# Ledger of designs, part 64: peptides against a protein of PDB entry 4LZF

Target 1, 155 residues: chain A of PDB entry 4LZF
Amino acid sequence: GGRLVVFPNGTRKELSADGQTVKVMFFNGDVKHTMPDQRVIYYYAEAQTTHITYPDGMEVLQFPNNQTEKHFPDGRKEITFPDQTVKTLHPDGREESVLTDGTIIQLNPDGSKVIQFNTGQREIHTADFKRREYPDGTVKTVYSDGRQETQYPTG

## One batch from the design tools (peptide; made by RFdiffusion4, then SolubleMPNN)

Design b2_p11_6_s4 (from b2_p11_6, 3 letters changed)
Fold by OpenDDE base, seed 1:
Structure b2_p11_6_s4 (fold): chain B 155 residues (1-155), chain A 11 residues (1-11)
Amino acid sequence: as target 1 above (155 residues)
Amino acid sequence: SVDEHLAKLAE
């Protein structure tokens, strides 16, 4: 059958009969499950946070505020915030946020920023200018030197 | 903001 080990500090370790599952209940209330599929589930009692590690290097964090973080083996991170915004952090330094309204915000490693609004407008930020593109084809640019330019559609 | 994960408890 299964085994139960009780340590002097109050930690308890449960071993399944098949030896494929191990449950450690720490004296502080934390819990560690080692599963047959080799994933490890950590529960931090004080923080009420769950941390799952997979044998391929994938990690998943679940916070009590409903935030979820996925840490991919390639170094990419995906954060789902409580407001359901999804932010992806890429290994190259690029960040992308997708808002619930469909707006996409991209931060590039070179410091440039692109906002694709749900209205169809786009805003581009560079070291040299801030540019707003409108669905009608109008483009407004404010340059870092204070110059402003408006390009009107011809169609 | 992004929450930080906790250090694992030693067995």
Scores: peptide ipSAE 0.040, ipTM 0.684, DockQ to the pose 0.053
Fold by OpenDDE base, seed 4:
Structure b2_p11_6_s4 (fold): chain B 155 residues (1-155), chain A 11 residues (1-11)
Amino acid sequence: as target 1 above (155 residues)
Amino acid sequence: SVDEHLAKLAE
């Protein structure tokens, strides 16, 4: 059968009969499961947070507020917020947020920002200007000096 | 954010 080890500090370790599953119940209420597929599931009792680590380096965090974070082996991170917004942090420093309405917000390493609205409009923010692009081809630019420019689709 | 494995030292 399985094996139970009880440590003097109150930590308990349960091993399955096949030895493929290990459950550690720490004295502080934390729990660690090592699974046959070698993923490790940590439960932090005080934080009520679940942290899963995979052999390939993938990590998944599940927070009590329903936020989920995925940490990919390549350094990419994906955060699903409670409102179901998904934010991706790329290794190159680019960040992308996808809202539930389909709006996409991109933050670039150079500090520029691009918003792709669900209406088909796009807004570009740089150090020098804010620019709104419309589906009909109209482009409105407000420069940092306060100057404004409108570019019409007909020239 | 990342949580600390506070009780991990008890293994």
Scores: peptide ipSAE 0.060, ipTM 0.732, DockQ to the pose 0.053; fails the geometry check
Fold by OpenDDE base, seed 5:
Structure b2_p11_6_s4 (fold): chain B 155 residues (1-155), chain A 11 residues (1-11)
Amino acid sequence: as target 1 above (155 residues)
Amino acid sequence: SVDEHLAKLAE
């Protein structure tokens, strides 16, 4: 059979019969599960947040507002917002957001920004210009000095 | 992110 230990401070520790599962119920309402697969599940009662840690260093956070964050061992983070937008934060500082409508927003470490619209249009922002690329091959550029250029498709 | 991860408390 399993074993239950009750500590004087109110913390409870439950051990499975096979010893593969450990559940600690802290006096403050927090819960820690150690699973047979070595996954550790922390539940923070006050914050109502679940934090899962994996043996490979992967971490998953689940917030009460339905936001989920994945922290990868390589330092990459993936945030799924309540609206189901997915934002990826790369170790090099690059950020990418994928909206539910298919729009992709990329922020580059150099400060440049690229928006890939669901319409097939793309907008590029740099220190020197803002450029709009259209599906037909038309490209419109507004330079930082105020100059504007339109490039028309060939053929 | 909108929400921040809390630091682990001493166990």
Scores: peptide ipSAE 0.032, ipTM 0.664, DockQ to the pose 0.050
Fold by OpenDDE base, seed 2:
Structure b2_p11_6_s4 (fold): chain B 155 residues (1-155), chain A 11 residues (1-11)
Amino acid sequence: as target 1 above (155 residues)
Amino acid sequence: SVDEHLAKLAE
């Protein structure tokens, strides 16, 4: 009960019987699917990239190198890299990378950096110092002036 | 990213 329309330029349009699904096969090999849930799936044949748009403004990009990007309506962006690192870019400018080993790297808008190692150690980088925090409570700080300080755990 | 946006072909 569906329909197929073939255009002179070679583009083909398939409509489901209920009209809820539309598939456009463009002359260049691109494909557009409009789904019943109102998501639109674009496949770009030359780039081998899939781009999904959702009614709420969500977008998903899938690249041929296995990178995936999610663009959230709130402005957050999540990138899954080919190595499976997940990087989140927040609207406030904060960036967080979660490595496959569990390490978390945070880049703050003020330029500071925080690394939460999978060992439980944490390293804090600021304009004034680098600080390493150890699971036992030891804290080592190297200040920009070259001074070094170690705070030993109490208790 | 490598590519943030691709031009959509007109229908």
Scores: peptide ipSAE 0.041, ipTM 0.691, DockQ to the pose 0.053

Design b2_p11_7_s1 (from b2_p11_7 with T1M T8I)
Fold by OpenDDE base, seed 4:
Structure b2_p11_7_s1 (fold): chain B 155 residues (1-155), chain A 11 residues (1-11)
Amino acid sequence: as target 1 above (155 residues)
Amino acid sequence: MPPPPPPIPPP
């Protein structure tokens, strides 16, 4: 059979009969599960947050507001926000957000920002200009000095 | 157990 150990501080430790599952119930309400597949499930009672760590280095965080974060071994993070926006943080500093309407927002390491709208329009923000590209090939640029330029499609 | 990491803020 399994074992239950109760410590003087109120922490409880349950071991399965096969020893493959360990559940620690801390006196503060936190819970730690060590599973047969070697994943570790942390539940933080005060924060109502679940943190799963996998043997390969993957981590999954589940927050009480319905936000989920995946922290990949390569340093990439994927966040699903409560509104179902998905944001990816890349190790090189690039960030990409995919909104529910299909809009993609990219923040680049050089500080530039690119928005790909669901309409097919694209907006590029740099230190020097803000540029809007239209599906028909029209490009409008507003430069930091206030100059404006329109490029018309060919054909 | 240490406290959980703070959630990443929304965009």
Scores: peptide ipSAE 0.161, ipTM 0.809, DockQ to the pose 0.884
Fold by OpenDDE base, seed 1:
Structure b2_p11_7_s1 (fold): chain B 155 residues (1-155), chain A 11 residues (1-11)
Amino acid sequence: as target 1 above (155 residues)
Amino acid sequence: MPPPPPPIPPP
């Protein structure tokens, strides 16, 4: 059978019969499971947060507000927010957010930003200008010096 | 164990 060890501080440790599963119930209410696949599941009682670590370095955080974070071994992070927006943080500093309506927001390491709206409009922000591209081919640019330019579709 | 890091704030 399994074993139960009770420590003087109230922490309890349960070992499975095969010795491949270890459950530690800490005195503060935290729980740590070490699984046969070497996955470690840690539950933080006060924060009501679950933290799963995998042998390959993958980590998953589950927060009580329904936010989930995946931390990949390569440094990439994928966050699913409570509203179901998904944000990806890339190791090179690039950030991408996909909204539930299909809008995509990209933040680039150089500080530029691109928004692809679900309407087909696209907005580009750089140090030099803000540009709006319309589905009909019209492009409106506001430059940093205040100059405005409209490029009309040809055809 | 130390507490988990706070969640990444929304954009």
Scores: peptide ipSAE 0.157, ipTM 0.809, DockQ to the pose 0.934
Fold by OpenDDE base, seed 2:
Structure b2_p11_7_s1 (fold): chain B 155 residues (1-155), chain A 11 residues (1-11)
Amino acid sequence: as target 1 above (155 residues)
Amino acid sequence: MPPPPPPIPPP
């Protein structure tokens, strides 16, 4: 059978019979699980947050508002927000958000922004212009100097 | 244990 150790401060430690699972229940309500696959699960009672660390460096955070974050070993972070928007933060500084309606928003390290609308329209923001691309091939550009151009489809 | 990191704010 397993083993239970109760410490004077109220912390409890449970060991499985095979020794592969360890559960520490801290006096403050926090819980730490060490699993056979070597992942460590932290539960923070006050914050109601679960933090899983994997041996490869992967981390998963689950917040009480239903937000989930995956922190990859390469520095990438993937956040699923409560509204189910998914945002990816890349190590190079690029950010991508996928909205529930299919819209994709990309923020680039140079400060440019690209929006791919679910309608097929695309909007590009740079230091020099805002550009709207339409599915029919029409492109409208508003330059920073106030000039506006429309390019009509070819063919 | 230390407190968890704060959530990343929405865009």
Scores: peptide ipSAE 0.157, ipTM 0.811, DockQ to the pose 0.925
Fold by OpenDDE base, seed 3:
Structure b2_p11_7_s1 (fold): chain B 155 residues (1-155), chain A 11 residues (1-11)
Amino acid sequence: as target 1 above (155 residues)
Amino acid sequence: MPPPPPPIPPP
């Protein structure tokens, strides 16, 4: 059978019969699970937050507002917001957001922005212009000086 | 038994 250890401070430690699972229930309400797959699950009672650490260095945070964050060993972060938008933060400073409607927004380290709309249109924002690319090949550019240019597709 | 790990703040 399993074992239960009760400490004088009120902390309780449960060990499974096979020794593969350890559950510590701390006196403050926090809980720590060590699982057979070597992941460690921390539950912070006051913050109502779950923190999972994996042997490969992966970390997952689950917040009470339904936001989830994945912290990858390479420094990349993936945030799933409560509205189910997914934002990826890359180590080079590039950010990508995928909206629920399929729109993709890319923020580049140089300050430029690219929006890929779910309609197939693409918009590029730079310091010098905003450019809209249409599925038919038409490209419209509005320059910072107010000049506008249209490039028509070849039929 | 050691104390619990430090809390992680919400977003």
Scores: peptide ipSAE 0.054, ipTM 0.741, DockQ to the pose 0.135

Design b2_p11_7_s2 (from b2_p11_7 with T1P P10A)
Fold by OpenDDE base, seed 3:
Parts: structure tokens; C-alpha cells; sequence
Structure b2_p11_7_s2 (fold): chain B 155 residues (1-155), chain A 11 residues (1-11)
């Protein structure tokens, strides 16, 4: 059978009969689960936050505002915001945001920005220009010196 | 147990 240990400070420890699951209920309301798959689940009562750690080094955070964060062993982070936008932070410094309408925003380490609109248009921002690419092959560029150029598709 | 890490700032 399972075991229940009650400590003088009010902390309780439940052990499954097979010993594979351990649940610690701390006197402050925090809870720690050690699972058969070796993941550890921390629940912080005051912050209402869940923190899961996996044997491979992956971590998952679940916040009370419905934000979730995945921290990958390679240093990549994937954040799902309350509005369901997904932002990925890459180890090389690149950032990618996928909006709910399908728009993709990429921030590059060199400071350039690329927006892939849900319409199929793409906008590229650099220190020297802003460029809009259209699905028909038209490209419009506004240079930092104020010059504007239109490149028309073949056909 | 230790305190939780803060969330990443919203866009």
C-alpha cells in the first residue's frame, strides 16, 4: 500500500505503493510531484505557476495569465502568449513571432526585420531601405536617401 | 521550494 507521512510543520508526503510517484504538499500550499517518467512538477501556490522539468533538460512553465513557455535544452525558447501569438527565441539571437492571423515577423541579429504577411506580401527592413515584395512579382523599395524604386515582374 | 522564474515580457 501507499504511505502518508505527516511532518510536524504540516508538510505532507504521499508515496505510491510502487514508489514511482511522490507527492509533497508543503505547508505553504506548494506542491511537488515526482512522476514515473522522471519529470518533476512544481506548483507554486502564491504565484499559481506550474514548472515542469524533464530528464533531458527541457522545462515548461505555465503562468496564471495563460502564458506558457518551453525552454529547450539547446537554449531555444518558445513562448505562447495569452493572445496565442507564438514567439521563438533562437540561440543565435534570431526571433520569430507567428501571429494568430498567420503573419510571421522575423527579427535578425543584424537588426534587419522581415514580415511575411498573410496576404503573401513580404516586407524587408534594413538600415538602408524598406522593401515590399508583392505576390505578382512587383517589388517596391524606399531607400534611406528618399529615392523610390519599383521593379516590375517579367511578362 | 524555490521561487518560479518570471515570465518573458509580452510583445
Amino acid sequence: as target 1 above (155 residues)
Amino acid sequence: PPPPPPPTPAP
Scores: peptide ipSAE 0.083, ipTM 0.763, DockQ to the pose 0.918
Fold by OpenDDE base, seed 4:
Structure b2_p11_7_s2 (fold): chain B 155 residues (1-155), chain A 11 residues (1-11)
Amino acid sequence: as target 1 above (155 residues)
Amino acid sequence: PPPPPPPTPAP
């Protein structure tokens, strides 16, 4: 069968009979599970945080405030905030936030910002202008110099 | 055991 090792410091180590599962219960209340699939589940007792590491390099963090972070092997990070907003950080520096109402906010490495509203409107922010695109094809641009331009749909 | 990494700040 499995075995339990109790260390002098109060840490306990449980080993499955097959040796594929190891559970370490640290003296401070932390728990570390090494699973047969080689994922490691570490629970930080004081912080009430769970950290899962996968053999492919993926990491998942679960925080007590209901925030979840996924760190992908390619360097991408996906954060699900307590309000269920999902923010993706791309390795190239691009950020995308998807709000619960369907609004998408994109921050580009060049500093530009794109907001895709749930209404179908799109707003583009650059160093030179703010542009609002409407579902009907109307485009309004406010330039940094204060001039405004409206482009009307063709038809 | 090491401390957990800090959470990413909310937007």
Scores: peptide ipSAE 0.088, ipTM 0.764, DockQ to the pose 0.941
Fold by OpenDDE base, seed 1:
Structure b2_p11_7_s2 (fold): chain B 155 residues (1-155), chain A 11 residues (1-11)
Amino acid sequence: as target 1 above (155 residues)
Amino acid sequence: PPPPPPPTPAP
């Protein structure tokens, strides 16, 4: 049989018969599960947040607002926001957001920004210019000095 | 137990 330990502060610890599962129910309502696969599930009662840690270093956070965060062992983070936008934070500092309409926003470590609109237009922001690329091949550039240039498609 | 980390701010 399993074991139940009840501590004076009201915390309870349940051990499975095989010793592979440990459940700690803290006096404040928090719960910690240690599973046979060595994942650890923390539930924070007041915050209603679940935090799962895996033996390989993967972490998953689930917040009450329906936001989910995955923290990968390589340092990458993937955040799914309540609106279902997915943002990826890369270890090199690059960020990528994918909006529900298919728009992709990339922020590069050098500060440049690229927006790929669902219309097929692309906008590039650098220190020197903002550039809009159109599906027909037209490219409009606004330079930091205020100059504007339009490049027309061939034909 | 320690408090949970705050969620990443929305973009």
Scores: peptide ipSAE 0.087, ipTM 0.764, DockQ to the pose 0.919
Fold by OpenDDE base, seed 2:
Structure b2_p11_7_s2 (fold): chain B 155 residues (1-155), chain A 11 residues (1-11)
Amino acid sequence: as target 1 above (155 residues)
Amino acid sequence: PPPPPPPTPAP
């Protein structure tokens, strides 16, 4: 059968009969599960946060405010915010936020920004200009020097 | 066990 070890400090360690699952219940209310798949699940009682670590280096954090973070082995992070916005942080420094309405906001390492609106419009921000692209093919550009340009569809 | 990392701030 399984084993239960009770330590003098009040921490308890439960081992499954097969030895594949270990549950540590710390004196402070924290819980650590080591699972057969070698993932480790930490529950921090005071913070009410769950932290899962996988043998491949993947990490998952679940916060009490309903925020979830996935930390991938390649350095990418995917954050689901309480409002269900999903932000991806790429190893190259690119950031992408997908809003609940379908709007996509991209921040590029060079400082440029691209917003893909759910209407099909796109806005591009660079050091030199702000550009709005419309679904009909119209493009409006406001340059940093104040010059404005409108490009009309070729149809 | 160590404390959990803080959540990433909302945009």
Scores: peptide ipSAE 0.089, ipTM 0.767, DockQ to the pose 0.934

Design b2_p11_7_s3 (from b2_p11_7 with T1M P10A)
Fold by OpenDDE base, seed 1:
Structure b2_p11_7_s3 (fold): chain B 155 residues (1-155), chain A 11 residues (1-11)
Amino acid sequence: as target 1 above (155 residues)
Amino acid sequence: MPPPPPPTPAP
């Protein structure tokens, strides 16, 4: 059968009959579940945070403010913010944020920034210029020296 | 258990 161990400090450890599930209820209210699939579920009572670790190295954090973070084995992180914005942090330093309105913001390792607006306009920021691309093919560039260039669509 | 890491700051 299952086993229950009660420690003097108030911590309790429950083992399933098959030994595949272990539940530790710490004296401070924290809980640790080790599951048959080898995932480990930590619940931090004071912080009201859940932390799941998988045997492949995946980690999932769930915060009380409804923020969720996925930490992938390759070093990538995916954060879903309370407002449902999703930010991806790539191992190469690239960051991508997808806003709820469909706007995509990309930060590149070289410091450049690209914003794809939900209107179809795109804005590109580099060390040398800020460029706005319009759906009609118009491109407006403001260079770092203050020059401005407008490229009109061919037609 | 140790405390969880803080959440990533919102942008």
Scores: peptide ipSAE 0.092, ipTM 0.771, DockQ to the pose 0.924
Fold by OpenDDE base, seed 5:
Structure b2_p11_7_s3 (fold): chain B 155 residues (1-155), chain A 11 residues (1-11)
Amino acid sequence: as target 1 above (155 residues)
Amino acid sequence: MPPPPPPTPAP
């Protein structure tokens, strides 16, 4: 059978019969689960947060407000917010948020911003201009000096 | 165990 060790401080350690699963129940209510697949599940009782670490370096955080964060071994992070917006942080510094309506907001390392609307319109923000691209090929640009330009589609 | 990291702020 399995083994149960009870420590003087109230911490308990449970070992499965096969030795592949170890569960530590800390005196403060925290739990550490080591699984056969070598993932480690930390539960923080006070914060009600779960933190899973995988042997390949993947990490998953689950917060009590329904936010979930995935930290990939390559440095990429994927955050699912309570409103179900998904934000991806790329190792190169690019950030991408996908809203529930399909709108995509991209923040680039150079400080530029791109919004891809669910209507097919695209808005580009740079230090020099704001540009709106329309599905018909029309492009409207407002430059930082206040100048406005419209490019009409050809065809 | 150490405390968990704070969640990433919303955009």
Scores: peptide ipSAE 0.095, ipTM 0.774, DockQ to the pose 0.917
Fold by OpenDDE base, seed 3:
Structure b2_p11_7_s3 (fold): chain B 155 residues (1-155), chain A 11 residues (1-11)
Amino acid sequence: as target 1 above (155 residues)
Amino acid sequence: MPPPPPPTPAP
């Protein structure tokens, strides 16, 4: 059978009969689970936060506000916000946000920004201009000098 | 155990 060890400080350690699961209940309310698949689950009682570490270096954080963060071994981070927006932080400095309405916002390391609207329109922001591309092929550009240009589709 | 890292700020 399993066994329970109770320490003088109130910390408890439960071991499964097969030894594959270990649960440590710390005196402060924190809990550590070591699972058969070698993932480690930390529960921080005061912060009400769950932190899962995987053998491959993957980490998952679950916060009490319903935010979830995935930290990938390659340095990429994926954050699911409480409103279900998903933001990806890439190691090269690029950021991508996918909104619940399907809008995609890309921030590039050079400071440029691209918005792909759910309507099929796209907006590009650079130091030199703001450009709006329409599904019909029309392109409107506002340059930093105040000049405006419209390019019409052929047809 | 050490405290968890803070959450990434909302956009």
Scores: peptide ipSAE 0.089, ipTM 0.767, DockQ to the pose 0.933
Fold by OpenDDE base, seed 4:
Structure b2_p11_7_s3 (fold): chain B 155 residues (1-155), chain A 11 residues (1-11)
Amino acid sequence: as target 1 above (155 residues)
Amino acid sequence: MPPPPPPTPAP
């Protein structure tokens, strides 16, 4: 059978019969599970936060506000916010947010911003201009100097 | 075994 060890400080350690599952229940209410698949599940009682670490270096954080964070081994982070917006932080500094309506917001390392609207319109923000691309091929550019340009689709 | 430190929440 399994084994239960109770420490003087109130911490409890449960070992499965096969020894592949270890559950440590700390005196403060925190819990650490070591699973047969070598993932480690930390539960922080005070913060009500779950932190899962995987053997490949993947980490998953689950917060009480329904935010979930995935930390990938390559350094990428994926954050699912309580509103279900998903933000991806890339190691190169690029950020991408996918809104629940399908809008995609990209922040590039050069400071440019691209918004892909669910309507098929695309807006590009640079230091020099804002550009709106329409599904019909029309492109409107407003330059930082106030100049405006419209490019019409080649029909 | 002490409990692990809590992680820092991301924004």
Scores: peptide ipSAE 0.072, ipTM 0.756, DockQ to the pose 0.267

Design b2_p11_7_s4 (from b2_p11_7 with T1L P10A)
Fold by OpenDDE base, seed 3:
Structure b2_p11_7_s4 (fold): chain B 155 residues (1-155), chain A 11 residues (1-11)
Amino acid sequence: as target 1 above (155 residues)
Amino acid sequence: LPPPPPPTPAP
């Protein structure tokens, strides 16, 4: 059978009969589960936050506001916000946000920004210009000097 | 247990 150990400080440790699952209930309300798959689940009672660590170095944080963060072993982070927007932070400094309407926003390390709208339009922001690309092939550019240029599709 | 890290700020 399983075992229950009760410590003088009120901390409890439950061990499964097979020894593959260990549950520690700390006196402050925190809980630590060690699972058969070697993942460790930390529950922080005061913060109401769950932190899962995996053997490969993957980490998952679940916050009480319904935000979830995945920390990948390669240094990439994927954040799912309460509104279900997903933001990816890449190790090279690139950031990508996917909005619930299908809009994709890319921030590049050089400071440029690309927005792919759900309409098929694309907008590119650089230090030198703002450019709008339309599905029909029309391209409108506003340069930093105030000049505007429209390129029409060949038809 | 140590406290959890803070959440990433919303955009």
Scores: peptide ipSAE 0.091, ipTM 0.769, DockQ to the pose 0.933
Fold by OpenDDE base, seed 2:
Structure b2_p11_7_s4 (fold): chain B 155 residues (1-155), chain A 11 residues (1-11)
Amino acid sequence: as target 1 above (155 residues)
Amino acid sequence: LPPPPPPTPAP
């Protein structure tokens, strides 16, 4: 059978009969589960936050505001915000946000920004210009010097 | 247990 150990400080430790599952209920209300798959689930009672660590280095955080963060072993992070926007932070410094309407915002390490609108329009921001690309092939560029250029589709 | 990390700020 399983075992229950009660410590003098009020912490409790439950061991499964097979020893594969360990549950520690800390005196402060925190809970630690060690699972057969070697994942460790921390529940922080005061913060109402769940933190799962996997043996491969993957981490998952679940916050009480419905934000979820995945921290991948390669250094990538994927954040699902309460509004269901998904932001990916890449190890190279690139950031991508996917909005609920399908808009994609890319921030590049060089400081450039690309917005892909759900309409098929694209906006590119660089140090030198802001460019809007339209689905019909029209391209409007506003340069940092104030010059404007419109390129019309070959028709 | 250590405290949880803070959530990543919203964009």
Scores: peptide ipSAE 0.098, ipTM 0.777, DockQ to the pose 0.929
Fold by OpenDDE base, seed 1:
Structure b2_p11_7_s4 (fold): chain B 155 residues (1-155), chain A 11 residues (1-11)
Amino acid sequence: as target 1 above (155 residues)
Amino acid sequence: LPPPPPPTPAP
């Protein structure tokens, strides 16, 4: 059968009959589950945060504000914010945010920024210029020296 | 258990 161990400090440890599941209920209200699939589920009672670790190195954090963070074994992180914006942090330093309206914001390791608006307009920021691309093919560039250039679609 | 890491700040 299963076993229950009660420690003097109030911590409890429950073991399943097969020994594949272990539940530790700490005296402070924290809970640790070790599952048959070797995932470990930590619940932090004070912070109301759940932290799941997988044997492949995946980690999932669930915060009380409805934010979720996935930490991938390759070092990539995916954050779903309470507003449902999804931000991906890549190991190379690239960041991508997808807003709920479909706007995509990319931050590149070189410091450049690209915004793909839901209107089909794109804005590119570099050290040398800020460029706006319009769906009609018009491109407006403002250079760092203050010059402005407009490229019209070949009509 | 150690405390959880803080959430990543919102952009």
Scores: peptide ipSAE 0.095, ipTM 0.774, DockQ to the pose 0.928
Fold by OpenDDE base, seed 4:
Structure b2_p11_7_s4 (fold): chain B 155 residues (1-155), chain A 11 residues (1-11)
Amino acid sequence: as target 1 above (155 residues)
Amino acid sequence: LPPPPPPTPAP
């Protein structure tokens, strides 16, 4: 059978019969599970936060506000916010947010921003201009100097 | 256990 060890400080350690699962229940209410698949599940009682670490270096954080963060071994982070917006932080500094309505917001390392609206419109923000691209092929550009340009689809 | 990292701020 499994083994239960109770320490003088109130910490408890449960070992499965096969030794593949270890559960440590700390005196403060924190819990650490070591699983057969070598993932480690930390539960922080005060913060009500779960932190899962995987052998490949993947980490998953689950916060009490329903936010989930995935930290990939390549340095990418994927954050699912309580509103179900998903933000991806890339190692190159690029950020992408996918809103629940299908809008995609991209922040590029150069400081440019691209918004892909669920309507098929795209807006590009640079230091020099804001550009709106329409599904019909119309492109409107407003330059930082106040100049405006409209490009019409070639029919 | 160390405290959990703070959550990433909302956009």
Scores: peptide ipSAE 0.095, ipTM 0.774, DockQ to the pose 0.929

